Peptides against a protein of PDB entry 6B9H. Designs and how they scored, part 148

Target 1, 151 residues: chain A of PDB entry 6B9H
Amino acid sequence: AELCESLLTWIQTFNVDAPCQTVEDLTNGVVMAQVLQKIDPAYFDENWLNRIKTEVGDNWRLKISNLKKILKGILDYNHEILGQQINDFTLPDVNLIGEHSDAAELGRMLQLILGCAVNCEQKQEYIQAIMMMEESVQHVVMTAIQELMSK

## One batch from the design tools (peptide; made by RFdiffusion4, then SolubleMPNN)

Design b2_p30_8_s2 (from b2_p30_8, 14 letters changed)
Fold by OpenDDE base, seed 2:
Structure b2_p30_8_s2 (fold): chain B 151 residues (1-151), chain A 30 residues (1-30)
Amino acid sequence: as target 1 above (151 residues)
Amino acid sequence: FEEIFENARKYSSSYTSQEVRDFFLSLLEQ
């Protein structure tokens, strides 16, 4: 999936502790949770992060559980901190991500995280980092942001 | 939805480098 591929590359720039080299690596939500903590550690604090199970393995039920918590966190962050700046009319299907490693739906999940990054207090730093990526990736990211922030 | 993003990559030439840059610069001003 084009969106997922580009945003995976973007996610990798965060250099989180969890493995994040493949789509499969992202399906348990651990990488995403760690990325969110980097984006806003005051909101996605240690207590929040500790709700995400790290020892998941191939248990798709645990993956889905993590992903649901992460999605809720993103949506709450958008509402409570970002002031509903993210259009959530097309939410990712976390069941497909957890059970089937659906790259398209994972891309949507990463898109929401992208929305957090480009609207957070440190948005300048994240936007500037994106501007240093490959231009083809920037184009996909641009499209993703446009969709999220469309009125 | 993936088609939109596939097209973005596939037809990245439809936007100049400067246009992409201008988009992100505009984001910095919001």
Scores: peptide ipSAE 0.570, ipTM 0.884, DockQ to the pose 0.203
Fold by OpenDDE base, seed 3:
Structure b2_p30_8_s2 (fold): chain B 151 residues (1-151), chain A 30 residues (1-30)
Amino acid sequence: as target 1 above (151 residues)
Amino acid sequence: FEEIFENARKYSSSYTSQEVRDFFLSLLEQ
């Protein structure tokens, strides 16, 4: 999926410890959790991160469990910290991500994380980083942000 | 919604570089 591919490129700029080269690498949620901690380490602190199981292998049930926790964290962050700036009327299906590595739904998940980055305390730095990416990727990211911000 | 994003990439030439930059600059002003 085009959205997922562009946002995977964006996720890779965070240089997290977990492997993040393929769509499959993202399906267990570990990369996403580490990215969220970088976005706001005070909110997504070590206690929160420790709730995400890191050694899930191909266990899709554990993947889904992680993804549900991450999605909840994003939604809570949006409500408690960002002031409901992310439009969440269409949420990703974490079951399809965990069980089938659905790239379209994964793209939607990464889109929510993008919303956190462009609205967080360090949003200026993240927006400027996006502006340094390949222009074709910037265009997809722009469209993704527009969808999130539309009410 | 994937079609929207595919079209955005496919027809990126329909947007000037300045238009893309202006969008992100507008975000910085919020």
Scores: peptide ipSAE 0.568, ipTM 0.883, DockQ to the pose 0.203
Fold by OpenDDE base, seed 4:
Structure b2_p30_8_s2 (fold): chain B 151 residues (1-151), chain A 30 residues (1-30)
Amino acid sequence: as target 1 above (151 residues)
Amino acid sequence: FEEIFENARKYSSSYTSQEVRDFFLSLLEQ
């Protein structure tokens, strides 16, 4: 999926500890959780991160469990910290991500994380980092942000 | 929703490099 491919490239710039080279690498939620901790370590602290199970292998039930926690964390962050600046009228289907590695739904999840980055306290740093990426990626990211920020 | 981004790629020529840059600069000003 176009959105997922571009945002996977963006996610890779965070240099998290977990493998993040493929769509499948992201389906267990570990990379996403580590990225969120980098975005706001005060909110997504160690206690929060420790709720995400590591080493889930191919267990799609455990993947879905992790993804549900991450989605909840993103939504709570948007409400409690960002003041509902992200439009979440269409939520990703974490079941499709965990069980089928659905790239389109994963793209939606990564889009929500993008929203966290460009609205967080360090949004200036993340926006400037995006401006240093390939122009083709910037274009997709721009479109993704426009959708999130629309009323 | 994927069609939104596929369309964005398809019609990417409708945005100049400067327009993309200006978008992110506008975000920095918020």
Scores: peptide ipSAE 0.568, ipTM 0.882, DockQ to the pose 0.187
Fold by OpenDDE base, seed 5:
Parts: C-alpha cells; structure tokens; sequence
Structure b2_p30_8_s2 (fold): chain B 151 residues (1-151), chain A 30 residues (1-30)
C-alpha cells in the first residue's frame, strides 16, 4: 500500500529502539508506541508505554490488544491535547492489522500518528523533518495530512 | 481511502515540487 510504505519510511526517521524495517515489524504496535512517546513523552509517558507488551512474536491476539491501546491513546490525545484537529471518523481496523498485517489499515493507523506529529507542541520540527524527505514521500504525506484535516 | 494515495503517486505531476513545499510552509504558518 502506497500510504503504508511512505509512512513506514517516515516512521523510520524516529530511530526508535524496536525493529522497524518491514510492515510486519509494525504490526505488534511496539514501534508505534515508541514513536508516540517521542512525539509527546509527557502524555505518552513511561506508565503508558509499559502497558504495551513487547516480544509479542506471532501472537495476533496480543498484537490486537496492543493496537487497541495505541488507537485509544491516539484518540484520547486528539481530544484532550490536540483539540480534535484531526478527523477520526474513519478508524483503522486493528483486527486486520494484527491478524493479517493489512498494509492499508496499517497505513491509516500511521496516518493518525502523523496527525499527532503535525499538530503537537513540536509540530514545527516534525514538519521540517518531513520537508527533508524524498519528494514522492512528501507528496503522499501531504495528501494524508489534507485528508486528516479536512472538515 | 487507499485510492487517494495511489492516485497521489500515479499523478504526482499534478503537484510541482514548489507546490508541495508551499503546502508544508503553509502548515508551519498555521
């Protein structure tokens, strides 16, 4: 999926500790949780991160559990901190991500994280980082942001 | 939907490099 591939490249710029080279690496939610902590460590603090189980392996039930917590965290962050600046009417299907590694749904999940980054306190730094990426990736990211912020 | 992003890649010529940069610069000014 085009969205997922571009946003995976974007996620890799965060240099998190967890492996993040493939779509499969993202399905357990650990990378996404670590990225969110970097975006806002005061909100996504150590207590929050500790609720995300590591070393999940191929246990799709644990993957889905992690992904549900992450999605809830994103939605709560949007309501409590960002002032609902992103459109979350269409939610990613975390079941398809955890059980089938669905790239399209994973892309939507990463899109929500993108929404957090470009609206957070450090949005200037994240936007500037995006502007240093390959142009084709920037185009996809631009489209993703436009969709999120459309009212 | 995913088609939006596929179209973005397929029709990348619809936006010049400058237009993409202008978009992000606009975001910085918000």
Amino acid sequence: as target 1 above (151 residues)
Amino acid sequence: FEEIFENARKYSSSYTSQEVRDFFLSLLEQ
Scores: peptide ipSAE 0.569, ipTM 0.883, DockQ to the pose 0.200

Design b2_p30_8_s3 (from b2_p30_8, 16 letters changed)
Fold by OpenDDE base, seed 4:
Structure b2_p30_8_s3 (fold): chain B 151 residues (1-151), chain A 30 residues (1-30)
Amino acid sequence: as target 1 above (151 residues)
Amino acid sequence: MEEIMENARKYGSSYTSQETLDFFQQLLQE
């Protein structure tokens, strides 16, 4: 829960077009997709983004569909661009996110996005931005990055 | 990127622990 809350605050700094005030706002994947596009617009281009359905409402099946695409994008990005190996056994359960708005699993999803940000071409700027945030958020983010590095 | 920096500042704190600052500073050096 703390991970999700802190990373939600971090996600809000991207100021994407989609609403991102609550955990529920993130469950359809639209915010996450827009954030990823900001992180690397060459990879997560408009064609990629257009595969994410934007007007999903409360349809958890459509949410899960979006989330699966996003997770795949993250994994592919890590493999193809970042040159990183991700342990698939600890991947977030997108079904729980889409169907139940599971904050813990959402936190893990956002953690993967954090991994993209702190390893992308503009990683320096993203790290510096994190350093300007509330200390409590920074601490959680630090822990999250450390966990990623330990894998 | 400037926008993100500005937005991050809105959630800033007057103080961050030295341990946390050291971590991110070291991360920047990698």
Scores: peptide ipSAE 0.474, ipTM 0.834, DockQ to the pose 0.943
Fold by OpenDDE base, seed 3:
Structure b2_p30_8_s3 (fold): chain B 151 residues (1-151), chain A 30 residues (1-30)
Amino acid sequence: as target 1 above (151 residues)
Amino acid sequence: MEEIMENARKYGSSYTSQETLDFFQQLLQE
């Protein structure tokens, strides 16, 4: 999926500790959790991060469990910190992500994280970073942001 | 944050459309 591919490239700019080279690498939620901590370490603190299980392997049930926690964290962050600036009417299907590595649904998950980045305290730096990326990625990111902010 | 900026530059392009640039500029002004 084009959305997932572009946002995977964007996610890689965070240089988190967990592997983040493939779609499969993101399905356990560990990368996403680490990215969220970088976006807002005061909210997504160490205690929150420790709730995400790291020894998941190919256990799709554990992946789904992690993804549900992350999705909840994003939605809570949007409500409590961002003031409901993103559209959460269409939520990613974390079951398809965890069990089938569905790239389209993973893209939607990463899109929500993008919403956090472009609305957080350090949003200016994240937006400026996106502006320095490849034009094809920028275009997809723009479309993704527009969809999120269209209420 | 500086690392993110540096990493983004690695994937950079000098040929972004004006439409896209305008979008992000407007977003920065919000």
Scores: peptide ipSAE 0.475, ipTM 0.835, DockQ to the pose 0.952
Fold by OpenDDE base, seed 2:
Structure b2_p30_8_s3 (fold): chain B 151 residues (1-151), chain A 30 residues (1-30)
Amino acid sequence: as target 1 above (151 residues)
Amino acid sequence: MEEIMENARKYGSSYTSQETLDFFQQLLQE
């Protein structure tokens, strides 16, 4: 999916420890958890990160478990820290991500993380970084932000 | 954050549309 492809490129700019070259690399949630910690290490601290299992392999049940925790973390962050800037009307189906590597649903998950980045304390730096990326990525990111913050 | 900026440049381009530029400029002002 176009959304997933562009946001995967964006996610790669965080240079996390976990592999993040393919859609499949993101399905266990480890990359996403590490990205969230970079976005706000005070909220997504070591205690939070330790709840995400890193050695899941192809176990889709463990992937889904991680993804559910991450989704909850994002929603809680939106409520507690961001002041409910992210529209949660349409949430990603983490079951489809974990079990089938659904790129469209993964894109929606990455979109929520994008919402965290562009609304967090250091949002200025993240926005500036996006502005340095290629036009095709910027355009998709713009549309994604508009969807997230629309009321 | 500097690392993110540096990595972002790896995927940069010499052109952005005015519409997209205006959007992010407005977002920066919020």
Scores: peptide ipSAE 0.474, ipTM 0.834, DockQ to the pose 0.970
Fold by OpenDDE base, seed 5:
Structure b2_p30_8_s3 (fold): chain B 151 residues (1-151), chain A 30 residues (1-30)
Amino acid sequence: as target 1 above (151 residues)
Amino acid sequence: MEEIMENARKYGSSYTSQETLDFFQQLLQE
């Protein structure tokens, strides 16, 4: 999906420790968790990150478990820190991500993380970084932000 | 954040549409 592909490119700018070259690389949630820690290390601290299972391999049940924790973290962050800036009426299906590597649903998950970045304390720096990216990526990101902030 | 900016440049383009630029400029002002 175009959303997933563009946001994967955006995720790669974080240069996290976990491999993040393919859609499959993101399905276990480890990359997403590390990205969230970079966005707000005080909230997504080491104790939070340690609850995400690493080295899950092809175990889709463990992937789903990780993804559920990450989704909860994002929603809690939105409520407790961001002041509910993200419209979360449509949530990604983490089962489809974990079991089937569904790119469309993964895109929605990455979209929520994008929402965290453009609303966090360092939002100005993240927005400026996006403005440095390829036009095609910027356009998709713009559309994604518009959808999130449309209440 | 410095690393993120540098990595963003790696995927960057010399051209951005005015519509997209205006959107992010407005977002920065909120």
Scores: peptide ipSAE 0.474, ipTM 0.835, DockQ to the pose 0.970

Design b2_p30_8_s4 (from b2_p30_8, 14 letters changed)
Fold by OpenDDE base, seed 4:
Structure b2_p30_8_s4 (fold): chain B 151 residues (1-151), chain A 30 residues (1-30)
Amino acid sequence: as target 1 above (151 residues)
Amino acid sequence: FEEILKNAKKYSSSYTSEETKKFFEQLLKE
């Protein structure tokens, strides 16, 4: 999916410790959790990150468990910190991500993380980083942000 | 964030459409 491919490239700019080269690498939620911690380490602190199980292998049940925690964290962050600046009308199906590595649903998950980045306290830095990306990525990100900001 | 910017440069392009450029410039003003 175009959304997932572009946002995967964006996620790679965070240079997290966990492998993040493929869609499959993101399905356990570890990369996403580490990215969220970089976005707001005060909210997504070490205690929060420690609730995400590492080394889950191919256990899709553990992946889904992690993804549910991450999605909840994103939604809570949007409500408590961002003040509902992004909409959550279209939520990703974490079951499809964890069990089937569904790229479309993963794209929706990464889109929510994008919403966190472009609305957080350090949003200027993340927007400037996006402006340095490949034009094709910027175009997809622009569309994704427009969708998030629409009410 | 310096690390993020450095990594972003690895995936940068010399070409950016006027449409996307204007969008993000406006977003920075909000």
Scores: peptide ipSAE 0.530, ipTM 0.850, DockQ to the pose 0.949
Fold by OpenDDE base, seed 5:
Structure b2_p30_8_s4 (fold): chain B 151 residues (1-151), chain A 30 residues (1-30)
Amino acid sequence: as target 1 above (151 residues)
Amino acid sequence: FEEILKNAKKYSSSYTSEETKKFFEQLLKE
């Protein structure tokens, strides 16, 4: 999916410790959790990160468990810190991500993380970083933000 | 976030459409 592909490229700019080269690399949630910690380490602190299992292998049940925790973290962050700026009417199906590596649903999850980045305390820095990326990526990111923040 | 900016350059292009540029400039003002 175009959304997933572009946002995967965006995620790679965070340079997290976990492998993040493929869609499959993201399905266990470890990369996403590490990215969220970089976005707001005070909220997504070490205690929060330690709840995400790092050695899940191909166990899709453990992947889904991680993804559910991450989704909850994002929603709580939006409510408690961002002030409900993200439209969460349509949430990603974490079951499809964990069990089938569904790129479309993964794209929606990454879109929520994008929402955190462009609304957090350091939103200016993240927006400026996006503005340095390839135009095709910027266009997809723009559309994704517009969808998230539409009233 | 110097690391993020450095990594963003890895995926940079010499061209950005006026549409996207205007959007993000506006977003920075909000």
Scores: peptide ipSAE 0.531, ipTM 0.851, DockQ to the pose 0.973
Fold by OpenDDE base, seed 3:
Structure b2_p30_8_s4 (fold): chain B 151 residues (1-151), chain A 30 residues (1-30)
Amino acid sequence: as target 1 above (151 residues)
Amino acid sequence: FEEILKNAKKYSSSYTSEETKKFFEQLLKE
């Protein structure tokens, strides 16, 4: 999926400790959790990060468990910190991500993380970083943001 | 942030569409 591919490229700019080269690398949620911690370490602190199981291997049940925690964290962050600026009418299916590595649903998950970045305290810096990326990626990111902010 | 900028520049292009540029410039004002 074009959305997933472009947002994977964007996620790679965070340079987290966990491997983040493929769609499969993102299905356990560890990369996403580390990215969220970089976005807002005061909210997504060490206590929150420690709730995410590492080294899950191919255990899709553990992947889904992690993804559910991450999705909840994003939604809570949107409500408590961002003031409900993200459209949550179409949430990703974390079961399809964990069990089948569904790229389309993973793209929607990454889209929610993008929403956190462009609305957080350091949103100006993240937007400026996006503006430095390849135009084709910027275009996909623009479309993704428009979908998130539409009501 | 500095690390993010450094990595973002790895995917930088010499060309950006006017439409996309205008969108992000407006987003920065909000």
Scores: peptide ipSAE 0.538, ipTM 0.854, DockQ to the pose 0.967
Fold by OpenDDE base, seed 2:
Structure b2_p30_8_s4 (fold): chain B 151 residues (1-151), chain A 30 residues (1-30)
Amino acid sequence: as target 1 above (151 residues)
Amino acid sequence: FEEILKNAKKYSSSYTSEETKKFFEQLLKE
Protein backbone atom coordinates (compact mmCIF):
# COMPACT_ATOMS: atom_id res chain seq x y z
CA ALA B 1 0.00 0.00 0.00
CA GLU B 2 1.26 3.43 -0.94
CA LEU B 3 0.22 4.90 2.38
CA CYS B 4 2.13 2.31 4.34
CA GLU B 5 5.20 2.58 2.14
CA SER B 6 5.40 6.34 2.44
CA LEU B 7 4.75 6.37 6.15
CA LEU B 8 7.31 3.63 6.69
CA THR B 9 9.84 5.93 5.07
CA TRP B 10 8.67 8.69 7.36
CA ILE B 11 8.91 6.45 10.42
CA GLN B 12 12.49 5.60 9.52
CA THR B 13 13.47 9.23 10.01
CA PHE B 14 12.94 8.81 13.75
CA ASN B 15 15.95 6.50 13.97
CA VAL B 16 14.54 4.35 16.74
CA ASP B 17 16.49 1.48 18.26
CA ALA B 18 14.20 -1.26 17.00
CA PRO B 19 14.52 -2.56 13.44
CA CYS B 20 12.25 -0.66 11.09
CA GLN B 21 13.19 -1.64 7.55
CA THR B 22 10.13 -3.63 6.56
CA VAL B 23 6.41 -3.77 7.18
CA GLU B 24 7.00 -6.92 9.18
CA ASP B 25 9.36 -5.04 11.47
CA LEU B 26 6.54 -2.75 12.51
CA THR B 27 3.94 -5.41 13.23
CA ASN B 28 5.03 -5.99 16.82
CA GLY B 29 4.46 -2.34 17.68
CA VAL B 30 7.87 -1.77 19.23
CA VAL B 31 8.96 0.73 16.59
CA MET B 32 5.68 2.57 16.83
CA ALA B 33 5.93 2.76 20.60
CA GLN B 34 9.45 4.15 20.39
CA VAL B 35 8.33 6.68 17.81
CA LEU B 36 5.49 7.83 20.02
CA GLN B 37 7.92 8.27 22.88
CA LYS B 38 10.00 10.53 20.70
CA ILE B 39 6.91 12.51 19.73
CA ASP B 40 5.93 13.17 23.33
CA PRO B 41 8.21 11.65 25.94
CA ALA B 42 6.28 13.28 28.76
CA TYR B 43 3.12 11.44 27.83
CA PHE B 44 4.57 8.29 26.32
CA ASP B 45 7.08 7.99 29.12
CA GLU B 46 9.19 5.07 30.24
CA ASN B 47 6.38 3.65 32.30
CA TRP B 48 4.16 3.61 29.25
CA LEU B 49 6.87 2.20 27.02
CA ASN B 50 7.63 -0.57 29.50
CA ARG B 51 4.14 -1.91 28.95
CA ILE B 52 5.11 -2.81 25.40
CA LYS B 53 6.78 -6.20 25.17
CA THR B 54 9.97 -6.05 23.16
CA GLU B 55 10.75 -9.73 22.69
CA VAL B 56 7.70 -10.74 20.71
CA GLY B 57 9.14 -12.79 17.88
CA ASP B 58 6.51 -14.23 15.61
CA ASN B 59 3.87 -14.48 18.29
CA TRP B 60 0.95 -12.72 16.68
CA ARG B 61 -1.00 -12.72 19.92
CA LEU B 62 1.72 -10.72 21.61
CA LYS B 63 1.90 -8.43 18.60
CA ILE B 64 -1.81 -7.75 18.83
CA SER B 65 -1.50 -7.12 22.54
CA ASN B 66 1.17 -4.51 21.92
CA LEU B 67 -0.75 -2.95 19.07
CA LYS B 68 -3.89 -2.63 21.16
CA LYS B 69 -1.93 -0.81 23.84
CA ILE B 70 -0.42 1.49 21.27
CA LEU B 71 -3.75 2.24 19.66
CA LYS B 72 -5.23 3.00 23.04
CA GLY B 73 -2.31 5.27 23.79
CA ILE B 74 -2.83 7.15 20.56
CA LEU B 75 -6.53 7.58 21.16
CA ASP B 76 -5.97 8.68 24.74
CA TYR B 77 -3.30 11.11 23.59
CA ASN B 78 -5.69 12.63 21.09
CA HIS B 79 -8.35 13.01 23.72
CA GLU B 80 -6.25 14.14 26.65
CA ILE B 81 -3.53 16.17 24.96
CA LEU B 82 -4.48 17.03 21.39
CA GLY B 83 -8.13 17.77 21.99
CA GLN B 84 -9.54 15.21 19.57
CA GLN B 85 -8.13 16.82 16.46
CA ILE B 86 -8.08 13.67 14.35
CA ASN B 87 -10.89 11.62 12.89
CA ASP B 88 -11.11 8.33 14.74
CA PHE B 89 -14.16 7.00 12.95
CA THR B 90 -12.06 4.45 11.07
CA LEU B 91 -9.60 2.71 13.32
CA PRO B 92 -6.97 0.26 12.16
CA ASP B 93 -7.63 -3.41 12.63
CA VAL B 94 -4.74 -4.41 14.85
CA ASN B 95 -5.66 -8.06 14.51
CA LEU B 96 -4.92 -7.95 10.81
CA ILE B 97 -1.66 -6.17 11.47
CA GLY B 98 -0.47 -8.59 14.11
CA GLU B 99 -1.62 -11.80 12.53
CA HIS B 100 -1.25 -11.09 8.83
CA SER B 101 1.07 -8.08 8.57
CA ASP B 102 -1.68 -6.26 6.71
CA ALA B 103 0.00 -3.27 5.12
CA ALA B 104 -3.20 -1.33 4.60
CA GLU B 105 -4.17 -1.53 8.24
CA LEU B 106 -0.61 -0.81 9.29
CA GLY B 107 -0.81 2.27 7.13
CA ARG B 108 -3.84 3.37 9.10
CA MET B 109 -1.95 2.92 12.33
CA LEU B 110 1.00 4.92 11.06
CA GLN B 111 -1.45 7.55 9.88
CA LEU B 112 -2.66 7.96 13.43
CA ILE B 113 0.91 8.38 14.60
CA LEU B 114 1.36 10.97 11.88
CA GLY B 115 -1.62 12.76 13.34
CA CYS B 116 0.09 12.84 16.70
CA ALA B 117 3.27 14.24 15.22
CA VAL B 118 1.66 17.06 13.27
CA ASN B 119 -0.45 18.13 16.23
CA CYS B 120 1.96 17.69 19.14
CA GLU B 121 3.93 20.36 20.93
CA GLN B 122 6.82 19.96 18.51
CA LYS B 123 4.59 19.78 15.45
CA GLN B 124 6.52 22.52 13.70
CA GLU B 125 9.69 20.46 13.67
CA TYR B 126 7.91 17.39 12.39
CA ILE B 127 6.18 19.33 9.65
CA GLN B 128 9.46 20.88 8.61
CA ALA B 129 11.05 17.45 8.47
CA ILE B 130 8.25 16.20 6.25
CA MET B 131 8.79 19.15 3.96
CA MET B 132 12.31 17.88 3.32
CA MET B 133 11.13 14.44 2.23
CA GLU B 134 10.72 13.19 -1.32
CA GLU B 135 7.79 14.85 -3.04
CA SER B 136 5.96 11.59 -3.51
CA VAL B 137 6.16 10.97 0.21
CA GLN B 138 5.05 14.51 0.97
CA HIS B 139 2.03 14.09 -1.25
CA VAL B 140 0.94 10.91 0.46
CA VAL B 141 1.51 12.44 3.87
CA MET B 142 -0.51 15.48 2.86
CA THR B 143 -3.48 13.41 1.79
CA ALA B 144 -3.19 11.34 4.95
CA ILE B 145 -3.29 14.44 7.12
CA GLN B 146 -6.22 15.82 5.17
CA GLU B 147 -8.12 12.62 5.73
CA LEU B 148 -7.39 12.65 9.45
CA MET B 149 -8.55 16.20 9.94
CA SER B 150 -11.56 16.10 7.65
CA LYS B 151 -14.92 16.76 9.25
CA PHE A 1 14.59 16.91 16.59
CA GLU A 2 17.85 17.56 14.87
CA GLU A 3 18.25 13.83 14.50
CA ILE A 4 14.93 13.61 12.73
CA LEU A 5 15.89 16.41 10.40
CA LYS A 6 19.19 14.79 9.58
CA ASN A 7 17.54 11.52 8.81
CA ALA A 8 14.86 13.21 6.77
CA LYS A 9 17.55 14.57 4.50
CA LYS A 10 18.44 11.04 3.55
CA TYR A 11 15.13 10.88 1.76
CA SER A 12 15.02 14.49 0.66
CA SER A 13 14.42 15.80 -2.80
CA SER A 14 14.69 19.18 -4.41
CA TYR A 15 11.68 18.33 -6.52
CA THR A 16 8.54 19.23 -4.62
CA SER A 17 5.21 20.38 -5.94
CA GLU A 18 3.82 23.75 -5.07
CA GLU A 19 0.68 22.02 -3.93
CA THR A 20 2.37 20.08 -1.18
CA LYS A 21 4.64 22.96 -0.26
CA LYS A 22 1.70 25.29 0.12
CA PHE A 23 -0.19 22.75 2.18
CA PHE A 24 2.55 22.29 4.72
CA GLU A 25 3.33 25.97 4.86
CA GLN A 26 -0.28 26.59 5.72
CA LEU A 27 -0.21 23.79 8.25
CA LEU A 28 2.75 25.46 9.93
CA LYS A 29 0.65 28.56 10.45
CA GLU A 30 -2.11 26.75 12.28
Scores: peptide ipSAE 0.532, ipTM 0.853, DockQ to the pose 0.953

